# Peptides against a protein of PDB entry 9GMZ: the designs that were tried, part 230

Target 1, 343 residues: chain A of PDB entry 9GMZ
Amino acid sequence: TGFPLELLTRPATERLAYFENYTVAHPRLKEVYEILMRTIAEPAGASFIFVYGASGVGKTTLRLRVEQKLTELALPKLESDRARVPVVGIEAIAPESRYFNWKEYYTRALITLEEPLIDHKFDYGVRGISRDNFGKINVESKVVAPALRRALENALIHRHPDVFFVDEAQHFGKVASGYKLQDQLDCLKSLANMTGILHCLLGTYELLTFRNLSGQLSRRSVDIHFRRYCADSPEDVQAFKSVLLTFQQHLPLAETPNLVDHWEYFYERTLGCIGTLKDWLKRVLSDALDREATTITLKDLQKRALSVAQCQKMFKEIQEGERQLSETEADVQNLRSALGLGA

## One batch from the design tools (peptide; made by RFdiffusion4, then SolubleMPNN)

Design b2_p23_5_s1 (from b2_p23_5, 8 letters changed)
Fold by OpenDDE base, seed 3:
Structure b2_p23_5_s1 (fold): chain B 343 residues (1-343), chain A 23 residues (1-23)
Amino acid sequence: as target 1 above (343 residues)
Amino acid sequence: SLQTFPTFDEWFEENREKIESLF
């Protein structure tokens, strides 16, 4: 099944929006989604979920789909509990400074958690936090980070989400000179412990450093590796080609482009990351729609491809992350062997 | 052989009972 053919008569904006909202249920996404949903449903005393993988693998797509489905599943319960928010998701921002901005983080978290659709006003107990006439949270500049934290803790307790998502969570690793990464982790642990809310941190392989720095996190965290498709695996290559086949049928163009024939080029410029692939195709589709083109060509693809230099950099970062995971697995096996536990 | 994958929503609906049973 392809895109709805009626889209061909619709405005370019609607055609693009269709593709933007389109999500392929590819094997890695399904696998990670099932693990994540099970972990959210049954945390088993975990306070953290770490979802790590390559940039552009699809972590944001995973988050958004979980948020959507948790919201849908909660709808019957929300009628009886109007204070509840089923899920909250934010993106951690890369600091312009040398350290993570907790004040900004808490402000964004509060704003997201307290969206105007929430009928029940909550008193944050903090002066300088108010709602505007549109129900949006306004935080005065005088409000300090510790006060914002308390407001967020109270809001999380009151709204009781099943999970709190933080995308691009590797940005918590940006510490000022003289500060320890451990202090950032202890801050997050304290927030999770004080609220009783499960935190899911999504990010790059830099999140592995967070796991390794705290023996307490390892006991109270679940790890989910969102793997890319690897060209050395025939099964992964087949899955990647099948994703291309699926996408080519869902590009709302008059003539179906042959993406599969160019699979090696797509792999070269995406490193097996489906998010990177989708973003690339989105850019190319936008260009094609602007030109009122009937299809997309290899030349159109080449115009919007990541550079070889960008791909080389991304690949080095992936290889380092995959290496660290392999070493960790070997260390676990060595530990088990040393304990007299069979491998 | 290559195959087309369903949309995420189609796949979810096919597995709804299994997923809902978790909550």
Scores: peptide ipSAE 0.632, ipTM 0.955, DockQ to the pose 0.835
Fold by OpenDDE base, seed 1:
Structure b2_p23_5_s1 (fold): chain B 343 residues (1-343), chain A 23 residues (1-23)
Amino acid sequence: as target 1 above (343 residues)
Amino acid sequence: SLQTFPTFDEWFEENREKIESLF
């Protein structure tokens, strides 16, 4: 099954939007999705979920699909509990300064939490938080971070989401000292404990640094590794080629491009990350539609590919993350062996 | 052999009962 053939008569904007909204149910996405959904449903006393993996592996796609489906599944229950928000998702912003901007974080969290329920007024108990004529939350510049925190705590308790997502959560780690990183984790831990709301942090392998900083967080966290496809695994190579085969059938062009024949080049420039692959194909499709091209060529792919230098940098970051995980697994095995527990 | 994967929505609908049973 491919794209709807009627798209070939539609505007370029509609063809591009089709592909942008298209999500492949590839093996790693399905696996991580099932684990994440199960963990949200049955957190077993966990306060945190960590979802880590390579940049461009598809973590944002995973989050958005979980948010969508949790919302859809909650719709019948929301009629009886009009105060409830099923899920909240925000993206952490990289700080321009050496310090994470908690005021901005709390403001964005409050705005996102209240947007779905704009008609339901809630008193935050904080002066300088209001709603505009459209029901959008306005936070006055005079409102301080501790007051915004209290407002968010009250809102989270009242709205009681099943999970609070923070995407790009590695940005919490971009503070100038390890102590400040611990302070950020303690702040998040305190928020989760005070509200009773499960927090899911999605990010790069830089999140592994957070895992090691607090032995108390490790006892109350679930870890989910969103793996890329690896070229040393025949099964992973077959899955990656099957993703290419699927995408080539869903590019709304008059002639189906042969992406599979170029699988090694696609692998070289995506490192087995499906998000990176999709973003690359989106750029190439946009260029092809602008030229009214009938298909995509290797030359079109090369024009929008990441440079070899970019891929080398990304690969080093991936290798370091995968190494840290492998060492942790080996350390667990060594600990078990040293305790006289079978491997 | 290579295979095509379903959309996420198609896969979800095929597994809806299993997923809904968690909540």
Scores: peptide ipSAE 0.630, ipTM 0.954, DockQ to the pose 0.862
Fold by OpenDDE base, seed 4:
Structure b2_p23_5_s1 (fold): chain B 343 residues (1-343), chain A 23 residues (1-23)
Amino acid sequence: as target 1 above (343 residues)
Amino acid sequence: SLQTFPTFDEWFEENREKIESLF
């Protein structure tokens, strides 16, 4: 089905909001979603899930949809357990300094965990942490990182989420000269172990470097590769074109644009990343709505496209990540062969 | 052939029982 035709008579803000909230169930998203949901349901002793893939592949969309659906699925149980939060998700911030800010991380995690109107006031046992009348956590500047960690550990134990999401988790890998990335991993591992809460780290292929540093973490982690659509795969090209066909039906415009006819240009400027595609179309839709345009033209698309230089940079990062994964797969095959396990 | 994909929510509702059975 296309967009609700009633939207054509609605304000531009409502038309844009429709498209912003629209999510296509494309094959890669469905695949990764099913794997992720299964892993959350049955972690089999895993403490971590790593979801890695290209920037703009749709990891944030995946996270938000999992958070939404886990919340919906938990609603019947939440009536009996008013202290429980089914899921918590944060975005890791790129440090302004060469150091990952653990204080900020713990603060944001604690705030997010306590934002739900949970009637049960939990005492975190930490002075300088309070709740306002809306249940929002306030952390005084005097509260130190070790105290915030203890507060978060206690909150996670008490709220008992099925999973703790950290988006943009490659930012944990940004350590100053002389600090070991291993210490960051050990800190996260300790938090997961102390709380018993499954952590899901979503990030770019830079997350692979982080994952590979800890053989102990690797033993207790599940890996999920959120792949882009590849132009060398006929099936992937067909899926990508089908995504374009789907999006063109869900752009709330009087005249349906033909996006499929421009699929190569869309592929060139998105590298097969559906998040990048959606963001591009969102910008173009916004411009069209501002002009009260009836449709989107190629010229409108070109105006909001990523530059060739941006695409080249992103593609280089993708190729490096895909190469690292390919080497890992080859290493597994070599190991199996060396063990006398048939390939 | 090209096809239109459902929304994520439509797809989820179609698969709700399967997904709920995981929990």
Scores: peptide ipSAE 0.630, ipTM 0.954, DockQ to the pose 0.848
Fold by OpenDDE base, seed 2:
Structure b2_p23_5_s1 (fold): chain B 343 residues (1-343), chain A 23 residues (1-23)
Amino acid sequence: as target 1 above (343 residues)
Amino acid sequence: SLQTFPTFDEWFEENREKIESLF
């Protein structure tokens, strides 16, 4: 099965939009999705889910697909409970300052949680938070972070989402000198505990630093490692090649490009990260459509590839994250051995 | 042998009952 052939007669914008919206159900995405959905359905007293993995592995795609499907699955319940929001997803923004901007975080969370289409008016109990005539939240500049937190707590309780997603959550780790990263985690933990809402933090391997700092969070958190495909695993190489085979059939071009024959080059420039691969192919497809090209060539790929220097930097960050995880596994084995449990 | 993967939506529909049973 490939792209709809009718797309070849459609505008470049529609052809590009098709590929942009296209998501491959690759093995790692399916696995992480099933674990995440199961954990959301049955948190078993967990207050946090940590989803960590390489930049460009597909965490944002995972989040958006979970948000979409949770919304779809909740539709019958939402008809009876007009106050409910099934899921909330925000992206944590890197602060311009040395401090995480909690005011901005709470404001964005409130705006996202209280979309204009929510018919049920909610009183935030905070002066300076209002809705315009279109139902859009307006937060006055005078509203302080503690007041916004209370408003968010009340909104989360009232809307009762099954999960609150925070993408790029490694940005919580950007604390100024003298503040403990633990204080940020305690703030998040308090928000989750006060609202009873499950929080899912998605981010890079920098999230592992959060896990190590709070032995108490480890008891109330579920960890999900979104792994890249590794070239040292024959199964992972086969899966990565199969992703390339799938993408080449879903590029809306007159001639199907042979991406699989270049799998090593694709692996070199994506490090086994499918999000990075998709973004690369999207850029190349856009260029091809602009030129009314019938296919994609290796030269077209090379023009939009990440540089070797970028890949080397990304790979170092991945290796450090994977090392930290392997140390944790070794620590478990050492603990088991010390307890007289067989390795 | 290399295989093509379904779309995420196709895969979800094939597994809908299993996933819906969680909720």
Scores: peptide ipSAE 0.631, ipTM 0.954, DockQ to the pose 0.853

Design b2_p23_5_s2 (from b2_p23_5, 7 letters changed)
Fold by OpenDDE base, seed 3:
Structure b2_p23_5_s2 (fold): chain B 343 residues (1-343), chain A 23 residues (1-23)
Amino acid sequence: as target 1 above (343 residues)
Amino acid sequence: MLQTFPTFDEYFEENREKFESLF
């Protein structure tokens, strides 16, 4: 099934919005989604889930789809429990300074957790935190990070989400000179323990540094590798081509573009990352709609492609992450062998 | 053979009972 044909008579904005909201249930996304949903439902004493993979693999898409579906599943229960939030998701921001801004993190987390859709007023017990006339949280500049943390702990306990998502979580690794990354991990661990709320950290392969620094965190964490499609795997190539075939049917254009015939070029400029592919196609679709074009050409694709230099940089980062994972798997096997447990 | 994948929503609806049984 393709896009609704009625879209061809609709404004360019609606046609673009359709494609923006469109999500392909591709094999890697389904696999990671099923593991993540099961882990959220049955954390088995885990306090953390780590979802790591290449930039542009689709981690944000995964998060948003889990958030949407957890919310949908919770709706019948939320009618009776107006204080509950089923899920909360934030994006960690890159600090402008050389250290992670915990004050900003706690503020954003509170604002997101207490969005105006919740009728039940909660007192945070912290002076300088209030709700505006629209029900949004206002945090006065005088409120310090420890007070914001306590407010967040209380809010998380009261709202009791099934999971707290933090996207771009590699930004927690940005510590000032003289500070330890371990202190950031201990801070997160303490927040999860104090609230009893499962935390899911999504990010790049830089999250592996978090996993490896704390043997205690590792014992209470579930790891999910969101893999890209690899060109050396025939099955992955077939899946990637099938994603292209699916996307070409869901571009709301009068003439279906042939994306599949250009699969190697798409792979070269996305590295098998479906998020990067979708973002590229979105830019090209926007340009085509602005020109009232009937289809997308190779020239249109080339105009919005990442540069070779960008792809080379991204590929080096991916290779380093994949190498670290392979070494970790080998180390586990070596440890098991040394313990006499076998493979 | 190449195939078209369902939307994420179609995939979820086809497996709704499986996911609802988790919660």
Scores: peptide ipSAE 0.661, ipTM 0.965, DockQ to the pose 0.847
Fold by OpenDDE base, seed 2:
Structure b2_p23_5_s2 (fold): chain B 343 residues (1-343), chain A 23 residues (1-23)
Amino acid sequence: as target 1 above (343 residues)
Amino acid sequence: MLQTFPTFDEYFEENREKFESLF
């Protein structure tokens, strides 16, 4: 099934919005989604889930879809428990300073957790945290990070989300010289332990540094690798081409572009990352709609492609992450061999 | 053979019972 043909008579804004909201259930997304949903439902004593993968692989899309569907599944229970929030998702921000801004993190978490639509007033037990007349949380500048942490702990306990998502979580690793990354992890671990709330950290392969530093976290964490499609795998190439086939049918244009014939060029400029592909096609679609074009050409694609230099940089970051994972697998095999367990 | 993948929402609806049984 392609896009609704009625879209061809609709404004460019509506046609673009259709494609923006369109999400392909591609194999890697489905796989990671199923693992993540099962792990959230049955954490088996895990306090953390780490979802790592290339930039533009689709981690934010995964998060948003899990948030949406967990909210939907919780609706019947929320009618009986008006205090409950089924899921909370925030994005960690890169610090402007050399230090991760915990005050900003806690403030954003509180604001997200306590949306105005939540009828149940919660007393944060902290002076300088209030709701305005619109139900929005206001945090006074005088409120210190330890007080905000206590407020967040209390709010998480009261709201009992099934999971707390932190996107771009590699930003926790940006610690000033002399501070240990371990201290940031211990802070997060303490928050998860004090609240009993499962934390899901989504980020780049820089999250692997967190995994390697805490052998204790490894026992209480589930790792989910959101892989890109690899050109050295015939199955992955077929899946990537099938994604292109799917997207070309869902571009609301009068003439269906042949994206599949250009699959190698799409792969070269996306590195097998479907988020990067979608963002590229969105930009190209926007340009085509602005020109009232009937289709997308290779020239239109080339105009909005990432540069070779950008792709080379992204590929180096991917290769380093994939290498670190491969070394971990080799370490497991070496451990098995050393234990007299066959490889 | 190349295939068209469903939307994420279609995929979820086709598997709704499976996901509802988790929670």
Scores: peptide ipSAE 0.660, ipTM 0.965, DockQ to the pose 0.869
Fold by OpenDDE base, seed 1:
Structure b2_p23_5_s2 (fold): chain B 343 residues (1-343), chain A 23 residues (1-23)
Amino acid sequence: as target 1 above (343 residues)
Amino acid sequence: MLQTFPTFDEYFEENREKFESLF
């Protein structure tokens, strides 16, 4: 089924919003979603989930869909437990300095945790945290990071979410030294242990650096690799072409564009990342709607494509991440062989 | 053969019982 044909008579803003909100259940997204949902439901003593993959693979889309559906599934239970928040998700901010801003992190986490429950009063046990007349949390500038941490610990214990999401979690790694990175991991580990709340960190392959720094975190973490579609796999190529076929039917234009015939160009400029593909098509659709165009052309695609230099840089970062994972898998096989367990 | 994929919402509704049984 394609887009609702009635959209062709609607304003450009509604047509663009339709495509923006449209999410394809492509094979890799379904696979990772099922693993993530099962792991959240049955963490088996894990305190962390790491979801890593290429930039633009769709990790933010995965998070938002899990948040939405966990909230929906919890609604019947929330009638009996009005203090509970089923899920909380934040995006980590890139540090402006060589130091991660924990004060800002704790403040954002508290704001996000309490936003769905504006009407439910909670005493944080910390002076200088209040609600304004609109129910929004206000944190006074004098409140120090250790006090905000205690407030967040108390709030997480009281609200008891099934999972705490941190998107763009590679930003924790953007610190001046490996020692400071370990301190940050120990801080997160302590927060998870003190609250009993499962933490899910989503990010790029830079998250693999976290796995190497703490053997103790490795024992209490589940890894989920969100893979891109690879051109060397016939199955992945067919899936990628099928995503293009699906998107071309859901572009609210008078004439259905033939995206599938240009699949190699789409692959070249997205590296098999569906999030990058969707963002590209959104930009092209916006331009087409602004011009009242009936369809999109190859020239329209080229105007909004990532440059070859950008794609080369992104591909190098992907190859390094995929190499590190492949080496880890090979090391496990070598260890099994050396232990006499067989490959 | 190329195929069209469902929306994420359609996929979830088709598997609702499976996901509800987890929680």
Scores: peptide ipSAE 0.653, ipTM 0.964, DockQ to the pose 0.882
Fold by OpenDDE base, seed 5:
Structure b2_p23_5_s2 (fold): chain B 343 residues (1-343), chain A 23 residues (1-23)
Amino acid sequence: as target 1 above (343 residues)
Amino acid sequence: MLQTFPTFDEYFEENREKFESLF
């Protein structure tokens, strides 16, 4: 089954929106989704979940789908508990300054947590935090980060989400010269401990640095590796080609493009990252719709491809992350062998 | 053989009971 054929008579904006909202249930996404959902339901004393993987692997898609489905599953319970928010998710912003802005983080978290038209007004007990007539939170510039933190702690306790998501969490690692990354981790740990709310940090392989810095966090964290598809695995190549086959059927164009025949070129320019692939196809689809084209050609793909230099940079970052994980796996095997448990 | 994958929503609906039983 492909896209709804009625889309061919609809405006370009609707055709593009269809593809933007379209999500393929590919094997790696399903695997990570199932692990993440089970871990959220049964954290087993964990305070943190780390979801790490390549840039463009699909971590934001994973987060948004978990947020959507946790909200959907909670709807029947929310009728009786109007104070509850089932899930909250924010994206950590890369600071314009070299240093992570906690004031902005707390402000964004508060705004997101209170965005639902929740009839129950929560008083934050902080002067300069108010709600407008539409229920939107306004934070005055005079409110300091420690006051915003207390407001967020109280809001998280009151709203009691099953999980607090932080996307692009590697930005917590952007610490001033002379400051320790440990202080950022201790701040997050304290927030999780004070609220009793499970935190899920999604990010690049730079999150491995967070994992390795605190032996105390490692005891209270679950790690989820969102892997790319690897060209050295026949099964991964077949899955990647099957993703291309699926996407080509869901591009709302009059003629189905043959993406599968170009699978090596798609792999070269995405490194097996499905998010990168989808974003590339969105750009190409937008260009095709603007031209009222019936299909997508190789030339159209080439116009919107990442450069070889960009791919080489991304690949080096991936290789370093995969190497660090492989070393950790080898260390576990060595430890098991040394304990007499066998490899 | 290559295959088409379902949408995420189709996948979720096919497994709804499994996920609902977690929460």
Scores: peptide ipSAE 0.659, ipTM 0.965, DockQ to the pose 0.859

